# Ledger of designs, part 17: peptides against a protein of PDB entry 1EBD

Target 1, 138 residues: chain A of PDB entry 1EBD
Amino acid sequence: KASYEGKVAAEAIAGHPSAVDYVAIPAVVFSDPECASVGYFEQQAKDEGIDVIAAKFPFAANGRALALNDTDGFLKLVVRKEDGVIIGAQIIGPNASDMIAELGLAIEAGMTAEDIALTIHAHPTLGEIAMEAAEVAL

## One batch from the design tools (peptide; made by RFdiffusion4, then SolubleMPNN)

Design b2_p27_8_s1
Fold by OpenDDE base, seed 5:
Structure b2_p27_8_s1 (fold): chain B 138 residues (1-138), chain A 27 residues (1-27)
Amino acid sequence: as target 1 above (138 residues)
Amino acid sequence: PYVSAELAAEQAALNGKIAAAAAAARA
């Protein structure tokens, strides 16, 4: 957040108008398991009157997580029903602190669940869980 | 604040499930 605000300020000084957008600001808690979030939470979206799908996929069903014997947790996508756009994501589980970056990018770029579902992820990887959750949202 | 509360709630729910599974495994 602080770094992003600094970048926005720098861009403004350089003559490029930009607004601070907190939607794609990630939050990470380095606990065990790790927790990470970006964009809307499900209830937050509902509170604002946004009709959403909460698509959840567990690490217990992820091949890489199974191979690592580290299967606690899940990935949740918050998808706007109107257009399928991903507006939020939460990860609790292995490597959540780094994996949230893909979803932050997706949200910033205005990608849909279908976009992620159709993106080939290497197998077996923890990152596949994003694709799996996206498929749930379809 | 809102983000932290929601994330904490999800983590608490997970912790509860883990604890329940552990208890079931002991039984």
Scores: peptide ipSAE 0.063, ipTM 0.577, DockQ to the pose 0.014
Fold by OpenDDE base, seed 4:
Structure b2_p27_8_s1 (fold): chain B 138 residues (1-138), chain A 27 residues (1-27)
Amino acid sequence: as target 1 above (138 residues)
Amino acid sequence: PYVSAELAAEQAALNGKIAAAAAAARA
């Protein structure tokens, strides 16, 4: 496959409540591999004094990614330690642009890593990586 | 710009890993 080499271009701020009262606004870069983010980045949370767990899981360990021979990248969950609530997520890898939606929903709903970990994800799918990352956070 | 900066950093780190893997494959 062809790959995009270079830095992601500057994007608008997406990690805080917007003028329309969204807690999280996704940002997507359709590079190869795709990049997607919603909510807080790890360092952003730390800068604001939020104690977080950054749970990272690689696509190299995802069954569907292996089957597709597309294993570059990872999913990272930013989880607030106090209550286990997911406050951010970043995905670099296959189908990141679509997969970020689950986590955007989770953030907007105030869900915890446990909620995601206990959600049944179809097997084998790329989406299972969200569950795997959530389990890492536990 | 915070979102962009950190996402770019993560991408750069990944690019480095990809480059290293490619180099190993050529060796």
Scores: peptide ipSAE 0.024, ipTM 0.534, DockQ to the pose 0.021
Fold by OpenDDE base, seed 1:
Structure b2_p27_8_s1 (fold): chain B 138 residues (1-138), chain A 27 residues (1-27)
Amino acid sequence: as target 1 above (138 residues)
Amino acid sequence: PYVSAELAAEQAALNGKIAAAAAAARA
């Protein structure tokens, strides 16, 4: 956030038209396991009257997580039922702090769960969990 | 407004499960 805002400000000072207009600000906690979030939480969406699907997939079912013996946690996608658009994501587990960026990109781009589900992820990787969670939402 | 509170809540819930499993393994 601060870095992006600084970049926009620098561009403005340099005479380039620019504006801060972001949809999702990631939040990361470097605990063990790591925690990360971007966009809406499930309850937050519900409180605002958005009908959502909370698609959750555990690291215990992820091949790379198993190989790493680091299977605590899950990835959750918050998907708007009306159009399948991903509006939020939470990750608790290995590499959550980095993995959240993929979901941040998806949210900023207005992608659907189907978009993620149809995106091939390398095998075996922790990142596959995003694809798995997206499939749950379908 | 929800970011810190809900993330912390889910982390705490997970930590509780981990702690319970660890305790069961030791006992």
Scores: peptide ipSAE 0.082, ipTM 0.593, DockQ to the pose 0.014
Fold by OpenDDE base, seed 3:
Order: C-alpha cells, then structure tokens, then sequence
Structure b2_p27_8_s1 (fold): chain B 138 residues (1-138), chain A 27 residues (1-27)
C-alpha cells in the first residue's frame, strides 16, 4: 500500500495523470498459516448491495499442498454474480503472501472467474488452487 | 478497520475448525 501510494504521489508531483484504486491493494499477514487478501471481502460486498458468489477451495484438496504436508486453509474468490467479474480474494494457507499477486492482477484487469478457470496452471502446484476456486464459481 | 477485522475473522474461523478437529482426534 505505502509503495503504491508513493508511486501515485510521485507521478502527481511530476505532473503526470495518476489515480489511486485501493480495491486491488493487497494485505498480508505472515502468520502460520499465512493470510492474504485483496479487494472485497464477501460481507463487505453484501453490505454495499453487491450480489456475489463466494467460491471456496481447500488446500486439503490441492496435490502440491498434500505433498508438502501443508494443507491447512483455503482460497476464496468473491465474484460478482451479474458478470462473473472477480472483485475480491482471500487466501489462508501455504505461500498465500506470494499467491495473492495473481488474484490482484486479475482484479486490476477486470477478469472473470472464467478467465482464471481457463488459464492452465502447472501441475502439481499450489497455484492450481486459484483455478480450482474459479471453477467452483462457474 | 474493516479489512483487518474481516481477515482476522476468517483466520479465527479457520483456527476454530482446526481446534475442533484436533480435539476430535484426541478424543
């Protein structure tokens, strides 16, 4: 957040057009398990009157997580029902702090759950969980 | 604020499930 805000401020000082969009600013807690979030939480979206699908997939069903003996947690996608656009994501589990970047990119680009579901992820990887959660949303 | 509270709530929910499973395993 601070780095992104600093970039926007620098661009403004230089006279370049810039805007801050806090929706896609990630938050990370380096706990055990790690926690990461970007965009809307499910309840936050509901409070604002957005009709959403909360698509959840557990690390216990991920092949790489099983191989690593690190299966606590889940990935959750918050998907707007009317158009399938991903507006938020939360990860609690292995490598959450790094994996949140893919979902931040998806939100920034206005991607749908289908876009992620149709993106081939290497097997076996922790990253496959994003694809699996996206399929749940379909 | 809202983001931090929601993230903490999700982790707390996970911790609760883990604790419940652990208790069941010890029983």
Amino acid sequence: as target 1 above (138 residues)
Amino acid sequence: PYVSAELAAEQAALNGKIAAAAAAARA
Scores: peptide ipSAE 0.028, ipTM 0.536, DockQ to the pose 0.014

Design b2_p27_8_s2
Fold by OpenDDE base, seed 1:
Structure b2_p27_8_s2 (fold): chain B 138 residues (1-138), chain A 27 residues (1-27)
Amino acid sequence: as target 1 above (138 residues)
Amino acid sequence: PYVSEALRAEQAALNGKIAAAAAAARA
C-alpha cells in the first residue's frame, strides 16, 4: 500500500496526476493465529444497509491445515446478496497475512463468489479455503 | 513513501476490529 501510494505521488510530481482510491485496504495482525481483513466486515455492511451473506469456512475442514496440525480459525467472505460481489473478507488462521492478498485482489477486481468458487486452487493448500467459503456463499 | 493519515487511520480501525474478532474467535 505504501509503495503504491509512493508511486502515485511520484507520478503526480512527474506531471501525471493520479489519485489513491482503494476499494480494499488490507489489515494484518501477526498474532498466533494470524488475523487479516480486507474490505467490509459483515456488521459494517449491514450498518450501511447492504444486504450481505457472510460465508464462513473453518480451517478445521481444510486438508492442508489438518496436515499442518494448524486448524484454528476460519475464513469469512462478505458477499453482497444483490449480485454476489465480494465486498469483504476476514481470515483468522494459518497464513492469513499472505492469503488475504488473493481476496484483496478479488475485491478490487469486483469479482463474485462464483468467480472464486470456479477458480481452481491447488490441492492440498490453505488457499483452497477461499474456494470453499465462496461455495458456501452460492 | 507517502501514506496519508486518513489511510493510516482506516488501517488502525480495521486492525482493532480484527483484534476484537480474533479474541472472540479464541473464546
Scores: peptide ipSAE 0.022, ipTM 0.504, DockQ to the pose 0.025
Fold by OpenDDE base, seed 2:
Structure b2_p27_8_s2 (fold): chain B 138 residues (1-138), chain A 27 residues (1-27)
Amino acid sequence: as target 1 above (138 residues)
Amino acid sequence: PYVSEALRAEQAALNGKIAAAAAAARA
């Protein structure tokens, strides 16, 4: 993103070798509800011939979202069928702009849906939705 | 701040898809 590219540019200006290398670039729209994405969209993966599972879980089924009275939207994981690796994620809903970071990390690390599903998320939190969506992908 | 043309283009493309998905979700 811009902040990281700024650091790279500063290093380049200083005469040091630098490179930008992103596997998954996050994008955020600060609307109400917020929207965020990282990695592949489902259709992008299909267009490239990647066999994927699109696992979706709604905020309406999340305890924290209910408590906040902010239940619009969902989290979607795009999971490669061959090995269960998460290759994309989209979030429309509360705190999407921050929640996308967990999934960006997962994608960059080559983690699977099972890895996320087996990671305990604090209860009750919006973040539990990532775990729930990962379980859907199993 | 600094943003490369390649990264800017990628982000813009994703933003467009996000907007479309959001519109569909709100319908």
Scores: peptide ipSAE 0.020, ipTM 0.518, DockQ to the pose 0.026
Fold by OpenDDE base, seed 3:
Structure b2_p27_8_s2 (fold): chain B 138 residues (1-138), chain A 27 residues (1-27)
Amino acid sequence: as target 1 above (138 residues)
Amino acid sequence: PYVSEALRAEQAALNGKIAAAAAAARA
């Protein structure tokens, strides 16, 4: 948050218009398993009257997670039904703290679940779970 | 795939921690 706000402030001082967008600020808890979130939670979206799809995929079904014997948790995408745009994501599981960055980028760029689903992810990797969750949302 | 009740409860608790952290990050 502070770093992002600092960039906005620096750009404003330099004479370049900029705006703070708190939607895609990541939150990470370095627990076991790791936890990460960015954008809307499902209930937050519903409370604001946004019609969403919550697409969930478990690490227990991910090939790399199985190979690593680290299969606790899941990835959840919060997708706006109107246009398929990803507005939030939560990860509990291996490498969640780093994997959240892909989804933060997707949210900031206004990408859809289809965009992620059609992006080739290396096999077998933990990152494939984002693609799998995106396919659930379709 | 099957998820135990204990694991679901743990996930819910962790989600609560994430939600609190996210709220603080947006404040």
Scores: peptide ipSAE 0.023, ipTM 0.499, DockQ to the pose 0.027; fails the geometry check
Fold by OpenDDE base, seed 5:
Structure b2_p27_8_s2 (fold): chain B 138 residues (1-138), chain A 27 residues (1-27)
Amino acid sequence: as target 1 above (138 residues)
Amino acid sequence: PYVSEALRAEQAALNGKIAAAAAAARA
């Protein structure tokens, strides 16, 4: 799912260099496991009347996480159904504090789940989980 | 895939921490 018109509009609003209010303000908790969030939570979007898909993928299914013996947690993408634009993300798991940056960039740029799904991620890496979650959202 | 009830509970608790931190960060 994707809407080019909607994507362009989102990019213009959210990612403009002169924007005073940033959409993607990250929040991180350096616990074990780490926690990170950016943009909308699923329930926040629903409360505002935004029809969303919450695409969740577990670290237990990620090759690098398995190799590190650190598989607790998940990555969740909050995707607007209308145009497939990513409007939020949450990560609980290894390296969440750093991994949230990719998703913050995606949100600010008005990217869709398809954009991330089609982005090649190195294998095996924790970062692949973003691609996997994006595929779930399609 | 299946996620244990214990892990679900932990994830929910951590989600709460994330939400609280996010609320503070947005302000």
Scores: peptide ipSAE 0.020, ipTM 0.421, DockQ to the pose 0.025

Design b2_p27_8_s3
Fold by OpenDDE base, seed 3:
Structure b2_p27_8_s3 (fold): chain B 138 residues (1-138), chain A 27 residues (1-27)
Amino acid sequence: as target 1 above (138 residues)
Amino acid sequence: PYVSEALRKEQAELNGKIAAAAAAARA
């Protein structure tokens, strides 16, 4: 966050303020499967001229989801290409309503996909899917 | 990984609901 804020400040001083305006409030739909979102959707970022990577990983490839026989859906990270910062996330799948909090924290803190990829997640857990999606973005 | 067309359409619809909820939250 500090590094990102420093960059934004430097750009603003130079007359080029950051175009990123995060959607900070998470949204949850308690459907089956559950749905959750925080920050930018991929198309929102593109509409605002932000060059992004949309990194998606399916629950069908997650060990805990397989063990629970609950494998519908995916996790998607919206990552700004310029610096790898996560600016949005969407989850459709088991425990999406709770899992979105980790990604909301990451976005608010200005973390990169690499930060998530290098964070050790317990095995086997649904939360590993965030790490897997982050690795896709690298 | 395979995702059926029916599931993809359902997910797209749910994504729309999420987007609408997010927009309302920003208001």
Scores: peptide ipSAE 0.025, ipTM 0.513, DockQ to the pose 0.025
Fold by OpenDDE base, seed 5:
Structure b2_p27_8_s3 (fold): chain B 138 residues (1-138), chain A 27 residues (1-27)
Amino acid sequence: as target 1 above (138 residues)
Amino acid sequence: PYVSEALRKEQAELNGKIAAAAAAARA
């Protein structure tokens, strides 16, 4: 909590939008493959003048996805370049409907790509793809 | 953190629309 408050305060002092300005409301479509989104899409951020990194990682490179023979799609993180804060995420692929929750939490808490990259994910799991995408953003 | 109800609804709607479009493209 203190860490989050510190981030918000720092961003406010710098005159930039803080993590509290981003809405972590997920949207899910239970199609094949599943589709899930939370926070900003890359183009939405750009349209609002936010300089972002779009970090994408494919399920074809995920061990669990390979084991399940379900490797279509990708995970994309939308990361604010200024401070590395995650402001959006999209998932097209296996278990996207459930996996989006981790990223919604990350956005709500004002976490950075580094925070996710440094979070140990169980192996092998689909969820590791979030960590992999976060590493791309670094 | 504080987020207005109006903003929550607005972004949820936008995300839903885009997600639906993406799903439709995967036919």
Scores: peptide ipSAE 0.021, ipTM 0.496, DockQ to the pose 0.041
Fold by OpenDDE base, seed 1:
Structure b2_p27_8_s3 (fold): chain B 138 residues (1-138), chain A 27 residues (1-27)
Amino acid sequence: as target 1 above (138 residues)
Amino acid sequence: PYVSEALRKEQAELNGKIAAAAAAARA
C-alpha cells in the first residue's frame, strides 16, 4: 500500500501516467445466493490492458459457510500484478451484500492482497474467505 | 487513488448490470 502510494506520487511528480483509476462503488443483488461486486471485473481490467491476477476462493472451503450449510459460490479478488493492489472484487454467496464492504474499503484505500492476507479475521467467519482469496493472489 | 465522479458512476452502472445478469442466470 505504501509502495503503491509512493509510486503514484513519484509518477505524478515526474509527469508520468499515474496508476489506473479503479473504482470502489459497490453493486448488490439480493438473490439467493446474493451477488455483490465492487471495482473492476477481471475481463474489464484485461480489456483496459491491466495485467491482473484473478484470485478465487470457494465458500465450500470456508469454515463458517460449512457450519451454516450454505456453501454455494465464491469470492474473487482482482489484483493488479504490478503492485499487488486490489482493484476489484466479486462475491456470490452467503452474506455477499455485507461482506463486499470490506473489499470496497480495501480498494478505496489502495490496499494490496498482502494487506488482506495479513489481516486477522475472526474464526470461524464468512469474512475469512477474503483472507483466503488474498492468500491465493500472493 | 483519486477516482472521478464520472468514472464512479460508470463503474456502478456496469457493476449493476453484470450483477443483475448473474442473479437472473442463477434464479
Scores: peptide ipSAE 0.024, ipTM 0.515, DockQ to the pose 0.041
Fold by OpenDDE base, seed 2:
Structure b2_p27_8_s3 (fold): chain B 138 residues (1-138), chain A 27 residues (1-27)
Amino acid sequence: as target 1 above (138 residues)
Amino acid sequence: PYVSEALRKEQAELNGKIAAAAAAARA
């Protein structure tokens, strides 16, 4: 966040218009387990009157997480019901700090849960959990 | 590095929400 905002500010000062979209800026806590978020939280969306589906999938059901003996936590997708567009994501679990990037990209690009569900993820990987959560949202 | 007050507030709010979710996951 600091790096991104500093870059935007520098560009603005240099006379180049720039906009900061806080929704697409990830937040990461390097704890054990790691925590990461991008876009809307479920309750935040509801508070703003957005009708959403919260799709949750646990790491305990992920093959790679099991193999790593690191199964705490989950991935949650916040999906707008109107059009299936992903507007938020939260990850608590192994490699959350890196895995959030895929979902940040998806949100920034306006992708749907179906787009993620239909994207092939390597097997077995932690990243498959995004696909699994997307399928829950369908 | 530079961080605006607005972004700091947003980060703090998100961190709080993440912490709450993490606590629920560990329970």
Scores: peptide ipSAE 0.106, ipTM 0.668, DockQ to the pose 0.025

Design b2_p27_8_s4
Fold by OpenDDE base, seed 3:
Structure b2_p27_8_s4 (fold): chain B 138 residues (1-138), chain A 27 residues (1-27)
Amino acid sequence: as target 1 above (138 residues)
Amino acid sequence: PYVSKELAAEQAELNGKIAAAAAAARA
């Protein structure tokens, strides 16, 4: 957050138009298991009157996680029902701190759950869990 | 704020499930 705000401030000071968008700023906790979040939480969206689907998929069902014997946790997508747009994501599990970037990109670009579901992910990888969670939302 | 509170709550929920499963496995 501070780095992103600093970049915006530097651009403004240099005379370039810039704005802060807090929607896609990630938060990471390097615990065991790792935790990462970007965009809306499910309850946060509901509190603001947004009708959402919370699509959850466990690492216990992911081939790479099983091979690594590291299966605690899940990936959750918060999807707006009106148009299927992804507005939030949470990951607790292996490689969460790096995997959150794909979902931050998806949210910033206004992608839908269908966009992620139709994106081919290498097999077997931890990243496949994003595709699996997106399919749950369909 | 909301982000930190909610993320901590999600982690606590998972930790609770893991602890419950471990206790059940010992019983």
Scores: peptide ipSAE 0.072, ipTM 0.594, DockQ to the pose 0.015
Fold by OpenDDE base, seed 4:
Order: C-alpha cells, then structure tokens, then sequence
Structure b2_p27_8_s4 (fold): chain B 138 residues (1-138), chain A 27 residues (1-27)
C-alpha cells in the first residue's frame, strides 16, 4: 500500500497525470471475442521513446478459459523496462470488457508487473491471466 | 488514433489465426 502510494506521488511530482487527470481511459469493443484496452499500446510507447516490455499470455493457457471452452485471444501488458511499471494493457478474449478494470486500476496506481504477479488471484479465474502475463514481464 | 488502429489490428490478426486454424481443421 505505502509503496503504491509512493509510486503515485512520485509520478505526480514528475509531471505525470494526477488523480483528476486520468492516466488510463479504457476502451472496449463488445465483439466476439471482446476487445479491451487501457493505457499505452506497445507501438505507441515505442513511438514516444519509452523502452517497454510487451508481456503476452494466451487464454489457451488459462484454466478458467479452458473450462469455458473459450480460449481465443490473449492479454498483453505494456511494462516500462526502467522501473517495471505497467503503462498499458490490451485484452482480446473472454470477459475482456470487465477484466480491463483491474489493469486500469493498476496503471492509475502506478503499480509494477511484480505487484500484479505477487497478487494472489482466485483459482480458477480468467483474472489469473493478468498475473500470468505479469510474471512474463519479470 | 492508437485505440482504434492498434486494437483493430490485433483483432484482425487474431481473426486471421482463428480462420486459418479452422480451415486447417477442415482439411
């Protein structure tokens, strides 16, 4: 908690958006599969000179997705290499429209991939894919 | 610009893979 608050404060002081100036506005397309995005796209970050890791994890490897027989797609985390902070996320797959909220929160709070990776997610859930993708970024 | 462009591109790529897999399954 204190670490997250410190990160947010540091980013704000550094000229990044404050609590009232949203860093991440989610976008959702309710297609089949659903598509959702928040924060930076990988190429967008690269265009702005941000060195990033694009950590991708497929729903085909997610237990809940397998149980639902809905395994198309993936979750991608865009992680700033310098400090491991999550600056973007894209989801194509089951429940993407809802799952994007967790990552939006993480981005707004200045959380790192490690923060997500170390957060226990209920099993089995689609949400575990965020944890898995975060582990890829480590 | 990136929201629609990049997300659409990702979706198109996925759709292509799905279609290819489906075609292969029928072959």
Amino acid sequence: as target 1 above (138 residues)
Amino acid sequence: PYVSKELAAEQAELNGKIAAAAAAARA
Scores: peptide ipSAE 0.026, ipTM 0.548, DockQ to the pose 0.013
Fold by OpenDDE base, seed 2:
Structure b2_p27_8_s4 (fold): chain B 138 residues (1-138), chain A 27 residues (1-27)
Amino acid sequence: as target 1 above (138 residues)
Amino acid sequence: PYVSKELAAEQAELNGKIAAAAAAARA
């Protein structure tokens, strides 16, 4: 966030119009397990009158997480019901700080749960959990 | 603000589940 805002400020000072989209800015806590979020939280969306599906998948059901003996947590997708567009994502678990980038990209691009569900993720990887959560949303 | 609050809530839920599982394992 700070780095992104710094870039925007630098561009503004240089005479180039720039805007900040806070929905696409990730938040990360480097705890054990790590926590990461981007876009809307489920309750936040509901508070704003957006009808959403919260699709949750646990690391305990992920093959790579099991192999790493690091299965605490989950990935949650916040999906707008009317069109299936992903508007938020939260990850608590291994590699959350890095994995959130895929979901930030998806949100910024306006992708749907179906788009991610149909995207092949390498096996076995922690990243497969994004595909699994997307399937839950379908 | 809202982000940190909701992250904290999710983390708290996880911590509760971990604690419960650990207690069950010790029994």
Scores: peptide ipSAE 0.027, ipTM 0.565, DockQ to the pose 0.015
Fold by OpenDDE base, seed 1:
Structure b2_p27_8_s4 (fold): chain B 138 residues (1-138), chain A 27 residues (1-27)
Amino acid sequence: as target 1 above (138 residues)
Amino acid sequence: PYVSKELAAEQAELNGKIAAAAAAARA
C-alpha cells in the first residue's frame, strides 16, 4: 500500500496525476497456511449489487499440492456474471502470498475467467489451481 | 467441493484474517 501510494504521489508530482485504486491491492497474511486476497470479496460484491459467481477449487485436487502433501485450503475467484470478468480472488493454502499476484494482474487487466482458463499453466504447479477455479466459473 | 468440518472452521478463521488484512489495505 505505502509503496503504491508513494508511486502514485511521485507520478503526480512529476506531472502525471493518477488516482489511488485499492481494488487491486493485495492483502496477505503470512500464516500457515498463507492467506491472500485481492479485489472484491464475494459478499462485498453482492452488497454493492454486483451479481457474482464464487468459483472455488480446493488444493486437495491440485497435483502439485498433493505431491507436496500440503492440500489444505482453496482458491476462490469472484467473477461478475454479466461478462465473466474477474473482480476478486482469495487464496488459502500453499504459496498463496505469491500466487495472488497472478490474480491481481488479471483483475487489473480486466480479464475474464475464460482468459485464465485458457492460459496454459506449467504442470505440475500450484498455479494450475487458478485455471481450475476459472473453469468452475465457466 | 467437499470440505471437512475441521477445514471449514479453519477456513472461516483464515477468511476473517484475510478480511481484516484487506480492510487495513483499503484504509
Scores: peptide ipSAE 0.288, ipTM 0.757, DockQ to the pose 0.028; fails the geometry check

## One batch from the design tools (peptide; made by RFdiffusion4, then SolubleMPNN)

Design b2_p28_1_s4
Fold by OpenDDE base, seed 5:
Structure b2_p28_1_s4 (fold): chain B 138 residues (1-138), chain A 28 residues (1-28)
Amino acid sequence: as target 1 above (138 residues)
Amino acid sequence: MAARRARAEAIALAVMEARRRAGSTFKV
């Protein structure tokens, strides 16, 4: 948020066209395990009357997390039921602070759970958990 | 699609239930 708004402000001061048009602001807590979130929580979507699927996949089922012996937590996708669009994501687990960026991109681009489920992730990686959670939402 | 969903969901549920039975301090 602040860094991006600062860039837009600098571009405006320099006489360049500038706009702030973003749907999702990432939030990260560098705890153990790490916590990251972008877009809607499941309850926030429900409180706004959005019918959602909360697709959850645990790091204990991820091959890279097993190899790292760091299997606590999960990835959750918040998917709008009407069109399958990803409107939020939460990660608690290894590398959550960096992994949230892929899901931030997916939300800003208006991607579906199908788009993520059909995206090839390298094996074995922590990033595969996004694909597995997207498969839960299909 | 439906077969991939069913597989991913079955894995997720099995692992979450196994952790619940083990008394994990982390509620996955």
Scores: peptide ipSAE 0.236, ipTM 0.727, DockQ to the pose 0.019; fails the geometry check
Fold by OpenDDE base, seed 1:
Structure b2_p28_1_s4 (fold): chain B 138 residues (1-138), chain A 28 residues (1-28)
Amino acid sequence: as target 1 above (138 residues)
Amino acid sequence: MAARRARAEAIALAVMEARRRAGSTFKV
């Protein structure tokens, strides 16, 4: 947040068009397991009257997480039902701090759960959990 | 362990059904 706001301010001072969008600002907690979030939580979307699917996939079903013996937690996508657009994501688990960047990009680009589900992820990787959660939303 | 496995199996079934609805082939 503060670093991004500083960049936007510097760009504005330099006469470049820049805007602050708060929808895809990541929040990370470097705990064990790591926690990351971007965009809407399921409850926030519901409180705003957005009809959502909360698609969830566990690290216990991810091949890389099994190989690492680090299978605690899950990825959750918050998907708007009307159009399949991803409006939020939460990760609790291994490498959540880095993995949230893919989902931040997806939200900023207005991507759907289908776009993520059709994206080829390398096997076996932790990143495949985003694809598997997106498929749950279809 | 048993509760984690049961949950993973339930989600795997949901994914397989989602792939079926989307006309996608299950890739192992």
Scores: peptide ipSAE 0.025, ipTM 0.439, DockQ to the pose 0.025
Fold by OpenDDE base, seed 2:
Structure b2_p28_1_s4 (fold): chain B 138 residues (1-138), chain A 28 residues (1-28)
Amino acid sequence: as target 1 above (138 residues)
Amino acid sequence: MAARRARAEAIALAVMEARRRAGSTFKV
C-alpha cells in the first residue's frame, strides 16, 4: 500500500497517467501464521449490496502444507455471484505474503473463479490452494 | 465444473470438521 501510493503520487507529480485502484492493493501481516488480504472482505461486499460466494479451502487439505507440517489457516475467495469475478481474497497460513500476489493479479485482470480453477498449478505447492478455493466457488 | 466444486467442497468440509472435532487451536 504505502509504496504503491508513493509511486502513484510521484507519477501524478511527474504528469504521468496514474490511478489508485484500492481493490487490488494487498495488505500483509508477517505474523505466524502470515495474514494477507486483497480486495473485498465478504462482509464489505455484503455491506455494499454485492451478492458474493465466500469460498474457503484449508491448508490442512494442501499436500505441500502437509509435507511442511505447516497446515494452520485457509484461503478464502470472495467471488461475485452474478459473473463469477473474483473481487477479494484472504489468506491465513504459510507463504500468504507471496501467494496473495496471484490473487491480486487475478482481481486486476477481472478473472473469474473458473479461470483460476482451470489454471494448472504445480503439484505439490502451497499455491494449489488458490485453485482448490476457486473450485469451491464454482 | 460441478464435479470439481463438489470434490473441493467435500474435502474442505471434511478437514474443517476434523479440526473442529480434534479441538484445533486454529479455527479454520
Scores: peptide ipSAE 0.192, ipTM 0.704, DockQ to the pose 0.019; fails the geometry check
Fold by OpenDDE base, seed 4:
Structure b2_p28_1_s4 (fold): chain B 138 residues (1-138), chain A 28 residues (1-28)
Amino acid sequence: as target 1 above (138 residues)
Amino acid sequence: MAARRARAEAIALAVMEARRRAGSTFKV
């Protein structure tokens, strides 16, 4: 957020048309395990009256996490039931700080859980967990 | 689609139940 707003301010000072336009701001905590979030939490969506699917997949079922012996945590997708659009994501686990960027892109682009489930993720990777969570949301 | 979903749900559920039985403090 602050870095993006700083870029918009610099572009405005340079005389370029620029606005702060964003749907999803990532939040990261560099703990062990790492925590990352983008878009809606499941409860926030419910409090706004959005009917959602909360699709959860654990790192303990991810082939790369098993190979690293780092299997604590999960990925959660918050998916709108009406149209399958991804409106939020949370990651607790290995590399959550970097992996949240794919889900931020998916939310900003208005992608569905089907779009991620049909995207080929390299095997075995930590990022493959996004595809597995998207399959749960279908 | 339906077969991939059913596989993912079954794996997720099995892992969550295994951690519950092991007394893990970490909620999967």
Scores: peptide ipSAE 0.020, ipTM 0.404, DockQ to the pose 0.018

